Peptides against a protein of PDB entry 6GMG. Designs and how they scored, part 40

Target 1, 331 residues: chain A of PDB entry 6GMG
Amino acid sequence: DSDDRVTPPAEPLDRMPDPYRPSYGRAETVVNNYIRKWQQVYSHRDGRKQQMTEEQREWLSYGCVGVTWVNSGQYPTNRLAFASFDEDRFKNELKNGRPRSGETRAEFEGRVAKESFDEEKGFQRAREVASVMNRALENAHDESAYLDNLKKELANGNDALRNEDARSPFYSALRNTPSFKERNGGNHDPSRMKAVIYSKHFWSGQDRSSSADKRKYGDPDAFRPAPGTGLVDMSRDRNIPRSPTSPGEGFVNFDYGWFGAQTEADADKTVWTHGNHYHAPNGSLGAMHVYESKFRNWSEGYSDFDRGAYVITFIPKSWNTAPDKVKQGWP

## One batch from the design tools (peptide; aimed at target 1 F251 D255)

Design b2_p12_4_s2 (made by RFdiffusion4, then SolubleMPNN; from b2_p12_4, 5 letters changed)
Fold by OpenDDE base, seed 2:
Structure b2_p12_4_s2 (fold): chain B 331 residues (1-331), chain A 12 residues (1-12)
Amino acid sequence: as target 1 above (331 residues)
Amino acid sequence: LPLAPPGKNLLP
C-alpha cells in the first residue's frame, strides 16, 4: 500500500514558501512548500538554517506521522501519553442516557466513552507535565540530577506522578530519546534538552480478541488515563484502524499533530501541524499536504478515531522545530 | 533500533 510513496525532492535553502491556502479554518500547503517553510523557520540548528536532509524528507513523506517525525527527530513511540476522562460524566450518561434511534447498545457506549474524554484538559495536563520537566531539565547536567529535580518538583506540587516507578515511561523518557545522547544534540546533558508535545488520534477498539462490536464502535474501557496522573497506557495501541460497520467503509489508522513547545497560554490559539497522507504524487492519493490547524480544528478529529492522547518527548534546545511561537500559514 | 513500520493516514 505504501509502494507509491515518494520522497519529496530537495528544496533550495533560500527558497521562500508560496502562500498557504485557507482550508476550513486551517492553513494548507503541499509538502514541497512545507519543506520550504520548514527550512526558513524550523530548520535552525544553533541558530543556523539547514536544508532538510534526504533522510528528513523521507520521514516527512510518511504523512501526518512524518510531520511529527521530522520535527521531533524520531519516530513517535507514544510512551509518555496523557489524556483526561470524565468518569462521572461517563457513568451518568450510561445510566441516564439512551441510545439514539437505530443506535445499538455498543454504539451508544462507545459514543458516550468518546464524548467523556476532554481534549483540552488532556492537553493542559501534558503542558503542565512538560513545564515540570522543563524546570527539572534547566540546571541538570546529568540524568541523575534531572531525575532528582523532577522528583522534587513533583513532591512540591503533590503530583501523583511522583509515585510512578523509576522504569516508567515518565522517568525513562529522556534517556530513551536518541537526540539526548547525540553529540550535536543533548550530549547527555539534560539542560540542553526541552520537553515537547505532540498528539495522536487513534481507535480504542484494537483488541482482536474482543467483540466485533468493540472493534466497530469502540471499547469504552480502553486507553483511559490513570486517575491522578493522567497517564495513558499506550502499549495496546498497534495502529489498528476502526473496523468497518458497512460494506465498503474504511478507516485510517491514526493521525498525528505536532505542537512542540508553544508558550501561548490560550489553548484555542495554539497551532498544530499535521499531514493528510503519505506523499504519492504519481499515485491515487496524490501529493501529501500539510495542515497547520488551530487546537479546535485539531482536537475535533475524525470519525476514524475515538481516542486522543497528548504525548511528551524531548528535543535539543538548539533545534528550532519547537519554537515558542508558531505562526499559522505563510507569510 | 528497528523502527516500527510507519503507518499511513488518509484524511479528507
Scores: peptide ipSAE 0.041, ipTM 0.779, DockQ to the pose 0.116
OpenDDE base, seeds 1, 3, 4, 5: peptide ipSAE 0.030, 0.032, 0.033, 0.033; ipTM 0.736, 0.742, 0.747, 0.750

Design b2_p12_4_s3 (made by RFdiffusion4, then SolubleMPNN; from b2_p12_4, 5 letters changed)
Fold by OpenDDE base, seed 5:
Parts: C-alpha cells; structure tokens; sequence
Structure b2_p12_4_s3 (fold): chain B 331 residues (1-331), chain A 12 residues (1-12)
C-alpha cells in the first residue's frame, strides 16, 4: 500500500554515484544512487549544481512517475500526447488473420490493435512537433509571439496541427506550464523555455461500463491517434490497470519513461529513465530502483500495457534535467 | 504537495 512510501534521505552534493549494474540491456541502480547521479549531472540551475530538495526527493519516491515528475518539475498531465497507428495493418490483420490456438476473438482483436501501434513512429512524431515548438519558442518574448510563430511554422510544413482549436492542449500547453510563469523559470518569456518529451505506457480497457472482455484483453478502438495530427485524447486515462484474466494475476497501473530533449537522431540510441515502483525500503516492495533503458528496451513495454503515448511538456532552458546527450549508467 | 495518484506498483 502507498502507506509504506518513504522519502529518500538527502545525499551530499559532492557525493559521487556508485557504478550502475547491467539488467537485461538496461543500466540499473537504487534510488539513493540515482539522486547522487542526478545531483552531479542533471541538477544544474543556471549552470550551478544543486542538491535535490526534500520536495523533489518526495516526488521521486513515487516510482516511474516520480522520475518524470522531478525532471519536468510537475506531475504529468498527459494532455499533449502523440502516437502512430497503422489502420490498414489493423483492418487487414482482422480480415485475414486468425486467432491463435486457445485465443478468444476479443483477445485476438486486442492483440492485433496493440501490434498496430508503431512506437518508433509515435516517438518520431513527438520529436517532430517538439522541434517545431522549439523553433517557435526561440525568438518569442511573449505568448502571442510564440503562438504566431507556431502557426507560421505549421503552415510552412502543411501540418494538420494548424487546424487545431485555440483551446486545444496543443496551443494551451505552454501557458498551462507552472515553470513558464515562475520568476526563476520562464518568467513569462517563451524564449527561456524548451519542449521536452516523456512516454507513458497504460491500458486501453479502462472503461468500467464496457465489456469484461475489453477490460481483460484491451479496447481496440480506445486511445487511437487522430489522423493527420497524431494527437491522442488522454481524457479517459484514469490510471486503471488491466483486469486479471486468471486467478492470482495482477497488473500495474502505468509506466513512465523520461527522454527530455536528447538530440541523438537514431531512436535506438536514445536513453529512457524510469523507476520500478514507489520507494518502500521497509515494506514488501523494497527500495525503489531506477533504470536507464535504450529505446528498444523501453518501447517493448510489458503485458500490463497495450498503449504507448509520447507526451510533450516544457521546462526552463536553465534546467539541466533534459540535456542534449544522456549517458547510460555510471561511469 | 498536491495529491498525486500512486506510482507504479512493481516492474514486471
């Protein structure tokens, strides 16, 4: 239970991390050691190294979401989410494919829908949009200038996002970012902000009013990206896990992976930072561990999830939580 | 601190 969650203790600012250990192609460490790495590599504000605050340590203690929370500066709202879905593949496989031995029709349809999402193309779309946003931010000193620049960039690229409503999460994302309004953050200056990316894995069959089959095997129609834009309506995501298919089976609610603003063009070489569970060193779950995974390891996901979304948010450029290059593990 | 939903329970 969440009652066993403990805030990790403070680490001295000058304490170097211990070496990470390999784990199934990932680099793994305990949360306390990640705090040490974070203070050495990611803590810088205006070029000055900072100790992770008690508040930040408390955020981090929430597990995978805590990693994204501490690095983005806010709890994930997931409003500006992207994915890629191959509708032709989905239709063709449903028409020409057959359930496996022992597979129900609902299980078959759920699996085919899951397999019709392309994680790499979804990630590429989010990176494309983040790049457009970053260009719009670069010379904008107020929100109006940013929005004008953004519309111009989208028009030049003939991007379907240009047709989104002014109240869309796409256009409202910057003004709804707390760090944009902070004096020591953006100070209402878009040119002081940059777009960053994180990913969420979750279950499609979250509608409690739907069939038991959808809750167990997925909802093939849920959380699909809009054509042309790639935007996913995340309003129905309530952090509800997959329903058990057999007695004793249990699934977790979500997974979050932090990418930030890496410039590595090869998706397979990008590093994703995530946690296993909330920090409970004296509880049954044990201490929280942090993983740094390559894209292949991240995008593979788990049977707990049948959806992946790539989400854009903003952080101040003065923060070093989203560097151009991320090194996996330590040293 | 704002109330946040629980984190992930366990990495499978």
Amino acid sequence: as target 1 above (331 residues)
Amino acid sequence: LPLAPPGRQLLP
Scores: peptide ipSAE 0.056, ipTM 0.791, DockQ to the pose 0.128
OpenDDE base, seeds 1, 2, 3, 4: peptide ipSAE 0.162, 0.036, 0.035, 0.037; ipTM 0.819, 0.772, 0.746, 0.775; seeds 1, 2, 3 fail the geometry check

Design b2_p12_4_s4 (made by RFdiffusion4, then SolubleMPNN; from b2_p12_4, 7 letters changed)
Fold by OpenDDE base, seed 3:
Structure b2_p12_4_s4 (fold): chain B 331 residues (1-331), chain A 12 residues (1-12)
Amino acid sequence: as target 1 above (331 residues)
Amino acid sequence: KPLAPKGKQLLP
């Protein structure tokens, strides 16, 4: 029940974090301690540390989505999403593979589809596109200049994204970013913005008009990336969780992980920040915990989810919520 | 086993 959500209290700006707890290759801490770290490391606006505002603490209190929300400055819209799907592997495994003992045909197909997504390639595609966007932003002082630069960059790389419609989320993402329009943000100057990445894990079998088997075991055809572009149509993602396969089983609706704009070339060394649930210190869920996970730990996901998408959004360059280097844990 | 995310709250 969302009614027991509590906004974490303010932390003094000069309060240093307590050490994070190592857990299964992750660094873990309670939300209040993450606020302390955030104020020390990520809070900077124009080079000055900021106390996390009440509004930002409220956003953070929503759990995994709250981590992405506070760092991106907006609730995730998930419009510019990328993934990688191996169609040949999928077809081959369906043709030549067999259901495991006790596995239904629908369960087999759902599993094969899940396993046909390549999280690393999906992440790399998002990083590639973010890099192209950042180059297009660098010398653009208005949206028209940005779009022209972007088209030129895509043409030079022979990227299929050059064929996207002007109304596509790909071209509209910047102008639809609130912080781009803010006077203290981008102030309508693309060169003041940078592309950042977060990831969403979710369930494919969300169509209520589909079979019960698709809702239980996944929809093999849902949320596939478009060939050439890697774009995922997220319009059908309604935050509907996986349907129970047994009595008493329950699944979570989504997970969000924040990457930002790390420059680490080795995907396995990148750090993903995420939360376990909304902050309910007096409720059944308890206090919110924040995790800093390596890519392997993040990309593995949970049985709750059979899709991962890597989403691009924008933040002002004056924000330090997406630094080039992220250190896992504290100190 | 890593704890799965619990009870994700959405904005209305």
Scores: peptide ipSAE 0.054, ipTM 0.792, DockQ to the pose 0.502
OpenDDE base, seeds 1, 2, 4, 5: peptide ipSAE 0.039, 0.040, 0.040, 0.041; ipTM 0.759, 0.774, 0.771, 0.763

Design b2_p12_5 (made by RFdiffusion4)
Pose (drawn by RFdiffusion4):
Structure b2_p12_5 (pose): chain A 331 residues (1-331), chain P 12 residues (1-12)
Amino acid sequence: as target 1 above (331 residues)
Amino acid sequence: SPRYPGGSSLLP
């Protein structure tokens, strides 16, 4: 009867996954089967396949956060985040539009703010920034050389990110990555690391001392990207879900999608890996399923979330959790 | 947009 979270059992390294295919842009498989796929194409350490450890299987079983947790080796902090927001569209649609049939002004403002975000440009911005970071750490063998290389390209590219504080989440992203300091990971050598990207969908109205309207319909001024840099201050994100509008209405608080470092230029052809909920085959929600969605399927989101952030973190180059190509389903 | 059909992920 218990809807307790259980850890999926160990899968032998030779066990191949059951086949599955995408339908209308999304593929799904039970977590036990995804572990088999992950061990075949994502588990490599210096080219050597590995079994998903007991710890990794435990992380993965937590739901959508599990895929990102496993692939990055750290529970996601969302410290360095980017998004795109059309300020002109937002200001114009507020002073020119009107609420639709059956909207409070708070609901109208919340929706317009939501629709003013552009998740394609937001992902595109994280893409170009991660590329600058990777070029900065290519031949840099200490952090100082990495930061010098990073600032040099940002200044020459006239990127407002050059003026970020030395201790900001941007410039401190590499040094604050645990695997960067680990002897078996980056060993304080930026050339052994790689920038990767994952995405977080979440709710804007997370201030418990704010009006109910913002908790139910969203805070338009919350989690907007700074101009020039596109940085999103994620410090006030506390994993608080959207408040219900009627009794019995349940919302999920967040969703994480793993992109990695795919080379595909078509943002619409990129694949994003995420789970539906925590693993509980003997309980109410059932077994965890891992979804592999095209970008547009992922960025479609749900009414639970009115905000999207595209986050940059680092993993060692010796890993294979962010390959150049990601294929939906199996084989 | 509809609500998400699945459940909330657990926090550690």

Design b2_p12_5_s1 (made by RFdiffusion4, then SolubleMPNN; from b2_p12_5, 4 letters changed)
Fold by OpenDDE base, seed 5:
Structure b2_p12_5_s1 (fold): chain B 331 residues (1-331), chain A 12 residues (1-12)
Amino acid sequence: as target 1 above (331 residues)
Amino acid sequence: LPLFPGGNSLLP
C-alpha cells in the first residue's frame, strides 16, 4: 500500500558508503547507502558536494522512478522517446513461425512483437540523437540559436528528425525543461545544458477498449517507433500494468533505469541505475534497494513488460548526476 | 503529476 512509503532520513555529507553487494551481475545496496554514494559522487553543483535535500530524498523514495527523478531533477514525462523495431523480422516470424505448445495465437503474436524490438539499436539511436543535441547546445546562448543549430545538424546528417513539426516533443523538449529556466540551472542559456538518457520498461496492452488478449499478451502494433526517426508516441502510456493471465498473478506498472551521459562506446559496459520499489522499511515490501546494472542486465527486463523506450531529457552541465564515467557499486 | 503513488515493486 502506497501509504507505507517513508522518506529516507538525511545522511551526513561526509559519510562514506558501505560496500555494495553483488546480485546476478548487478551491484545492489539499500537506499540509505545509495544516498551516501550519491552525496559523494553525484551531488556536486558547480564542483561542490551537496547533501541530498528532503525533497530529493522524498523523490528517491518512490523506487525506480525516484532514481531517475532525483538525477534528472524532474518527474519523467517520457515525451522524447526512442526505440528500434525490426518490421521484417516481425513479418517473417508471424508468417513462418508457429505458436509453441500451449501458446495461444495472441500470446504468440505478442511474444514475436516483443522479440522484434532491438534494445541495443534503440539505445544507440537515443545516444546518436543526444549527441546531435549536445552539439547544437554547445555554443547556443538562446533557444532560437539552439533550434537553428539543431536543424542544421539534422540537415547535415540527412536525419528524418529534420521533418518533425516545430511543436513536436523533439523541438520543444529543452524549453519544457524546468531546470533550463532556473537561475542556478540553465538560466535560459542552452550552452549550460546537456542531453541525458533514461529508459522506461512498460506494457504495450494498455488500451482498455482493446481485447482482453491484448491486455494479457501485448498489443503487437502499440508503441512502435516511427520509421526513420525512431520516435515512439508515448501519449498512450498511462502506467497501466499487464493484465493477469492466471489467478493470483500480478504485474508491476513500469521500471525506470538511469543512464545519464556516459561516454562508454561499448553498450554492454554502460551502467544503469534503478530501484526495486518504493521505500517501505516498516511495511510488507521492506526497504528500497538500488541496483547498478550493466546494459545486458537492464535490457533483459521482466515478463511484466514488453516495451522498452530510451528517453532524452536535459540537465544543467553544473550537475554531476550524469558523469562521463559511472563506476558500478562501491568501492 | 501522474505519480503512481506506490512506484514499482520489482524484485530481481
Scores: peptide ipSAE 0.041, ipTM 0.786, DockQ to the pose 0.128
OpenDDE base, seeds 1, 2, 3, 4: peptide ipSAE 0.040, 0.038, 0.038, 0.039; ipTM 0.782, 0.774, 0.776, 0.779

Design b2_p12_5_s2 (made by RFdiffusion4, then SolubleMPNN; from b2_p12_5, 4 letters changed)
Fold by OpenDDE base, seed 1:
Structure b2_p12_5_s2 (fold): chain B 331 residues (1-331), chain A 12 residues (1-12)
Amino acid sequence: as target 1 above (331 residues)
Amino acid sequence: KPLFPGGNSLLP
């Protein structure tokens, strides 16, 4: 029950974290200890450590989305999302594959669709686009200059994104970022901003007007990336969980993982930060835990989800919530 | 902004 959510208390600015615990290749800690780490490592504004504010602690308390929220500075809008889908694989498996024993046709199709997404390629596409955007930002002191640079970069790379409408999430993302307009943020100067990445896992079968089978086993046609651009239309994502397939079964609505702007070229070595649930120390769910997972652990996801998207947003360069290197755990 | 009141409830 959302009523059990509690805002974690403030942590002294100079308090060092306790050691994280290993958990199946991930590093795990309680939310309060993550706050300590965050203050030591990620809190910096213009090179100065900051105590996590009450507002930020409240954001964080929402669980996995809270981790992305506190580090990006805004609640995820998921507008600029990327994925990779192998249509040939999908068609081939549907044609030549067979349902497993006890697997319905709908379940088979949903599974095949899920397996036809390539998380690594989706992530790489987002990184590629973020890199292009960062180049466009570097020497742009107004939005017009940024957009001109962006179009030029895309043209030079023969990227299909060059054909996107000026009103698309791709071109409007910067202007729609609150921190871009803030005096202590971008101050309307694109060169003060940088692109960052987070990921969302969610369920494809969210259409209430669709068949029960799609809600239970996935909608094979939903949330596919556009060819060439890799853009995913996230407008139909309403945070609706998978429908139960058996009595007593329940699924969660989403998972969010924060990547930021790590420069590690090997996807498998990148670190993703996420939370398990909202902070309810006095409730049935218990205290919120924060996980720092490698890409493999993150991309595996859960049976609750059959889609993954990699989303680009922006933060001020003066923030240290998206450093070039992220160390897993503590110390 | 779509805010999920309860956040996620995933168990590791």
Scores: peptide ipSAE 0.040, ipTM 0.775, DockQ to the pose 0.109
OpenDDE base, seeds 2, 3, 4, 5: peptide ipSAE 0.038, 0.036, 0.036, 0.036; ipTM 0.766, 0.771, 0.771, 0.771

Design b2_p12_5_s3 (made by RFdiffusion4, then SolubleMPNN; from b2_p12_5, 5 letters changed)
Fold by OpenDDE base, seed 5:
Structure b2_p12_5_s3 (fold): chain B 331 residues (1-331), chain A 12 residues (1-12)
Amino acid sequence: as target 1 above (331 residues)
Amino acid sequence: LPLFPGGNSILP
């Protein structure tokens, strides 16, 4: 019950973290210890360590979304999302493949659709776009200059994103970022901002007007990326979990993983930070834990989800919540 | 902000 959520207490600024614990190829710790690490490594504003504020601790207490929230500075809006879908693989498997023993046709189609998404290619597309955006930001001192630079970069690369509407999430993302307008943030100067990435796992079968089979086994046609751009229309994502397929079965509504702006070229070596659930130390769920996972561990996801999206947002360059290198665990 | 009040409950 959400009523059991507690805001973690403040940690002294100079308190060092305890060692993380290994967990299935991940590094794991309790939320209070993550706050200690965050203050030592990620809290810097203009090169100065900061204690995590009560507001930030409250955001963090919401679980996986809280990790992305505290590091991005805003609740995820998921408007600028990318994925990769292999249509040829999907069509071929539907045509030539067969349901497994005991698998319904709807379950088969949902599984084939899930397997036709390429998480690595989706992530690479988001990184490519973030790189283009960062180049456009670099010398732009107003939004108009940023947009002009962005259009030029896209034209030079013959990128299909150049054809997006001016009101699209792609072009409006910067101006819709609160930290861009903040005096201690971007101060309306694009060159003070950088693109960052997080990922969301969610369920495709969220349409209540659709068949029960789609809600249970997935909607094969939902949340596919647009050809050429890789953009995913997230407007239909309402944080509705998968419907149970058997009595007593329950699914979680979403998972969020924070990547930031790591420069590691090998996707498999990138680190993703996420939480298990909201912080309820006195409740049935217990204390929130934070995980630092390699891409393989993150991208594997859970049976709760059949979609992954890689989302771009922006943070001030003065923040250290998205460093070039992220070390897994502690020390 | 559609704050899903309970966050996620995923256990690795």
Scores: peptide ipSAE 0.058, ipTM 0.797, DockQ to the pose 0.127
OpenDDE base, seeds 1, 2, 3, 4: peptide ipSAE 0.043, 0.040, 0.041, 0.042; ipTM 0.795, 0.787, 0.790, 0.792

Design b2_p12_6 (made by RFdiffusion4)
Pose (drawn by RFdiffusion4):
Structure b2_p12_6 (pose): chain A 331 residues (1-331), chain P 12 residues (1-12)
Amino acid sequence: as target 1 above (331 residues)
Amino acid sequence: SPSRATGPSLTY
């Protein structure tokens, strides 16, 4: 009867996954089967396949956060985040539009703010920034050389990110990555690391001391990207879900999707990996399923979330959790 | 501290 979280059992390294295919842009498989796929194509350490450890299987079993947790080796902090927001569209649709049949002004403002975000440009911005970071760390063998290389390209590219504080989440992203300092990871050598991207969907109205309207319909001024840099201050994100509008209405508080470092130029052809909930086959929600969605399927989101953030972190190059290509389903 | 999504299961 217990809807307790259970850890999926160990899968032998030779066990191949059951086949599955995408339908209308998304593929899904039970977590036990995804572990088999992950061990075949994502588990490599210096080209050597590995079994998913007990710890990794435990992280994965937590739901959507599990895929990102496993692939990055760290519970997601969301410290370095990017998004795109059309300020002109937002200001114009507020002073020119009107609430629809059955909207409070708080609901109208909340929706317009939601629709003003552009998740394609947001992902595109994280893409170009991660590329600059990777070029900066290519031949840099200490952090100082990495930061010099990073500032040099940003200044020459006239990127407002050059003026970020030395201790900002942007410039401190590499040094604050645990695997960067680990002797078996980056070993304080930026050339041994790689920038990767994952996404977080979440709710904007997370201030418990704010009006109910913002908790139920969103805070338009919350989690907007800074101009020029596109940085999103994630410090006030506390994993608080959208408040219900009627009794019995439940919302999920966040969703994580793993992109990695795919080389595909078509943002619509990129695949994003995410789970539906925690693993509980003997309980109410059932077994965890891992979903592999095309970008548009992922960025479609849900009414639970009115905010999207595209996050940059680092993993060692010796890993294979962010390959150049990601294929939906199996084989 | 680490946490997981709360609320009903998402229907993707």

Design b2_p12_6_s1 (made by RFdiffusion4, then SolubleMPNN; from b2_p12_6, 7 letters changed)
Fold by OpenDDE base, seed 1:
Structure b2_p12_6_s1 (fold): chain B 331 residues (1-331), chain A 12 residues (1-12)
Amino acid sequence: as target 1 above (331 residues)
Amino acid sequence: GPTSQTGPRLSV
C-alpha cells in the first residue's frame, strides 16, 4: 500500500538531465532527473520527442514496476515468463550437501533451490524466444499470419513451445497487448510490433497454506520452469514478500528490471533500469530513485527474493522505450 | 488497483 505516493511533477521537454551518480557499479539518479533523461532518449513516438504525460508520471511513481510500466505501456501481467533451473544440481546438493552451522533443514533446502536457478540462462532463453517472435512479427499483417509464422519458426528449431496450446499465454500474448490494438500503436498489424523483455525478482514462499518455514526460507518446488519450454507459471505470484526470520526484519515485495530490446550479445554488458521504491517525497521512504544497472548487479538480486523470471511483452516499433543500445547513466 | 514497490533497495 502506498497512501503517501505522489506523482512527480512535469519536466520541460527540452530540459537536459543532471549527471547521474555512481552507486556500486550502477548509475543512480532521482526520479525527476530520470524523467528528463526519458524525454530526451526514450520518449520518441515516430521519431518525435514527447513530454512524459501525467498518466505516465503516475505509473512511474509506483517504483521499480513503474519503470517497466511507463516503458512497456501497461502494468506487468507476467504471463509469459521464462527461467532456467538445474534439476540435477538441486538433487545432488540435497543428497550430498549439508546444512551450514546454524542453518535449519528448511533454510538449507530453500537456499539450494535458489542457487539451482541460473539467471543468465533464464535471460538467454527469453532472448531466444523474443528473437523467434520478432521474426514471426516482421512480415505478418494480421494475427493469423503471425501465429502461422511463429509455428513455422518453432518447428524449424524443434522448440518445445510448438506444442503449447493455442490458448497458452505464449500464443495469446500479442492479441492481449493493448498497444497492439491501438490506432496509433500496432493497429492490429503484428509487423508494427516488437517483443521486449523485463525481469521480476520475487519470493517463492507465498502460499499461506504452506508451512511457516516455506514462507521464511522459500518453497523449493514453487515457480520452477517447465522442462523444454522454460515457461514459468506465474499465476500464484501475488506480490507477497518473504516472511521475517527474526524480530524487526522486513522484506520488499518485488523488484522489476527493464531491459527492452537491447542487441548486446554479452549478457554482462546489458543495462537494466529499475527503481528503489514508490515515490514519496513527503513520506518516510522519500523521493524515488532510478538505477541503471549492469546484468551482474541486477541478477544478484537481494535476500528478499529467491526467484527470478524473464518476461516477454510487446510494444509498437514506433516507440523508443526499447532501443537497440542503452547507455548507462548521464552524460 | 496496481501494486507499488513497498520498500527501498539501494545496493546488493
Scores: peptide ipSAE 0.391, ipTM 0.893, DockQ to the pose 0.646
OpenDDE base, seeds 2, 3, 4, 5: peptide ipSAE 0.043, 0.031, 0.042, 0.043; ipTM 0.780, 0.718, 0.774, 0.776; seeds 2, 4, 5 fail the geometry check

Design b2_p12_6_s2 (made by RFdiffusion4, then SolubleMPNN; from b2_p12_6, 6 letters changed)
Fold by OpenDDE base, seed 5:
Structure b2_p12_6_s2 (fold): chain B 331 residues (1-331), chain A 12 residues (1-12)
Amino acid sequence: as target 1 above (331 residues)
Amino acid sequence: SPTSQTGPRLQV
């Protein structure tokens, strides 16, 4: 029940974090200790450390989505999402592969579809696009200049995104970012903004009008990237979890991982920050924990999910929530 | 209202 959610208390601005717990390539801590780290490392606005506000602590208390929310400054809209899907692998495995012992045809097709997504290539595509967007932002002092720069960059790279409609989430993403319009944010100046990345894991079989098999084992045709662009239509993602396959089985609705704007070229060395559940220290779920995972640990996901998307949004350059280098754990 | 995550089981 969402009724057990508690906003973590304020932490003094000068309070140092306790050491994180290492666990299988991840670093783990309780949410209160993450707030301490966040204040020391990520809280800076215009070079000055800030105490995490009550509003920010409330956002954070919602779990994995809260980590992305507090660092991006807005609730995730997921409109500008990328993935990579190997259509040839999918077709070949469906044709030549066989269900495992005890696996239904629907379960086999759902599994083959999941395995046909390449998380690393999806992440690489998002990083490529974010880099193009950052170049378009750098010397643009109004939205028109940004859009003109973006179109030129895409034309120079022969990128299929150049053919997207003006109403596409790709071209509207900046103008739809609240912090772009804020006086203490972008102040309508694109050159004050930078592109950042987060990831969402979710279930493909969300259509309530579909077969029970699609809801249990996945919809092989849902949430595929468009050829050439890598864009995923996220309009049908309604945070509906996987349907139980057995009595008493339950699945969670989503997972969110924060990457920001790390410059590490090796995907396997990048750090992803995420939470386990909403903060319920007096409830059955207990206190929220925050994890800093390597890409391998993040991209592995859970059986709850059969889709991963890499989403681009924007934050002011004056925020330190997306530094070039992220250190895993503490110290 | 923002949707809360019900905790994914970290596969150890």
Scores: peptide ipSAE 0.040, ipTM 0.773, DockQ to the pose 0.560
OpenDDE base, seeds 1, 2, 3, 4: peptide ipSAE 0.038, 0.038, 0.040, 0.041; ipTM 0.764, 0.767, 0.770, 0.771; seeds 2, 3, 4 fail the geometry check

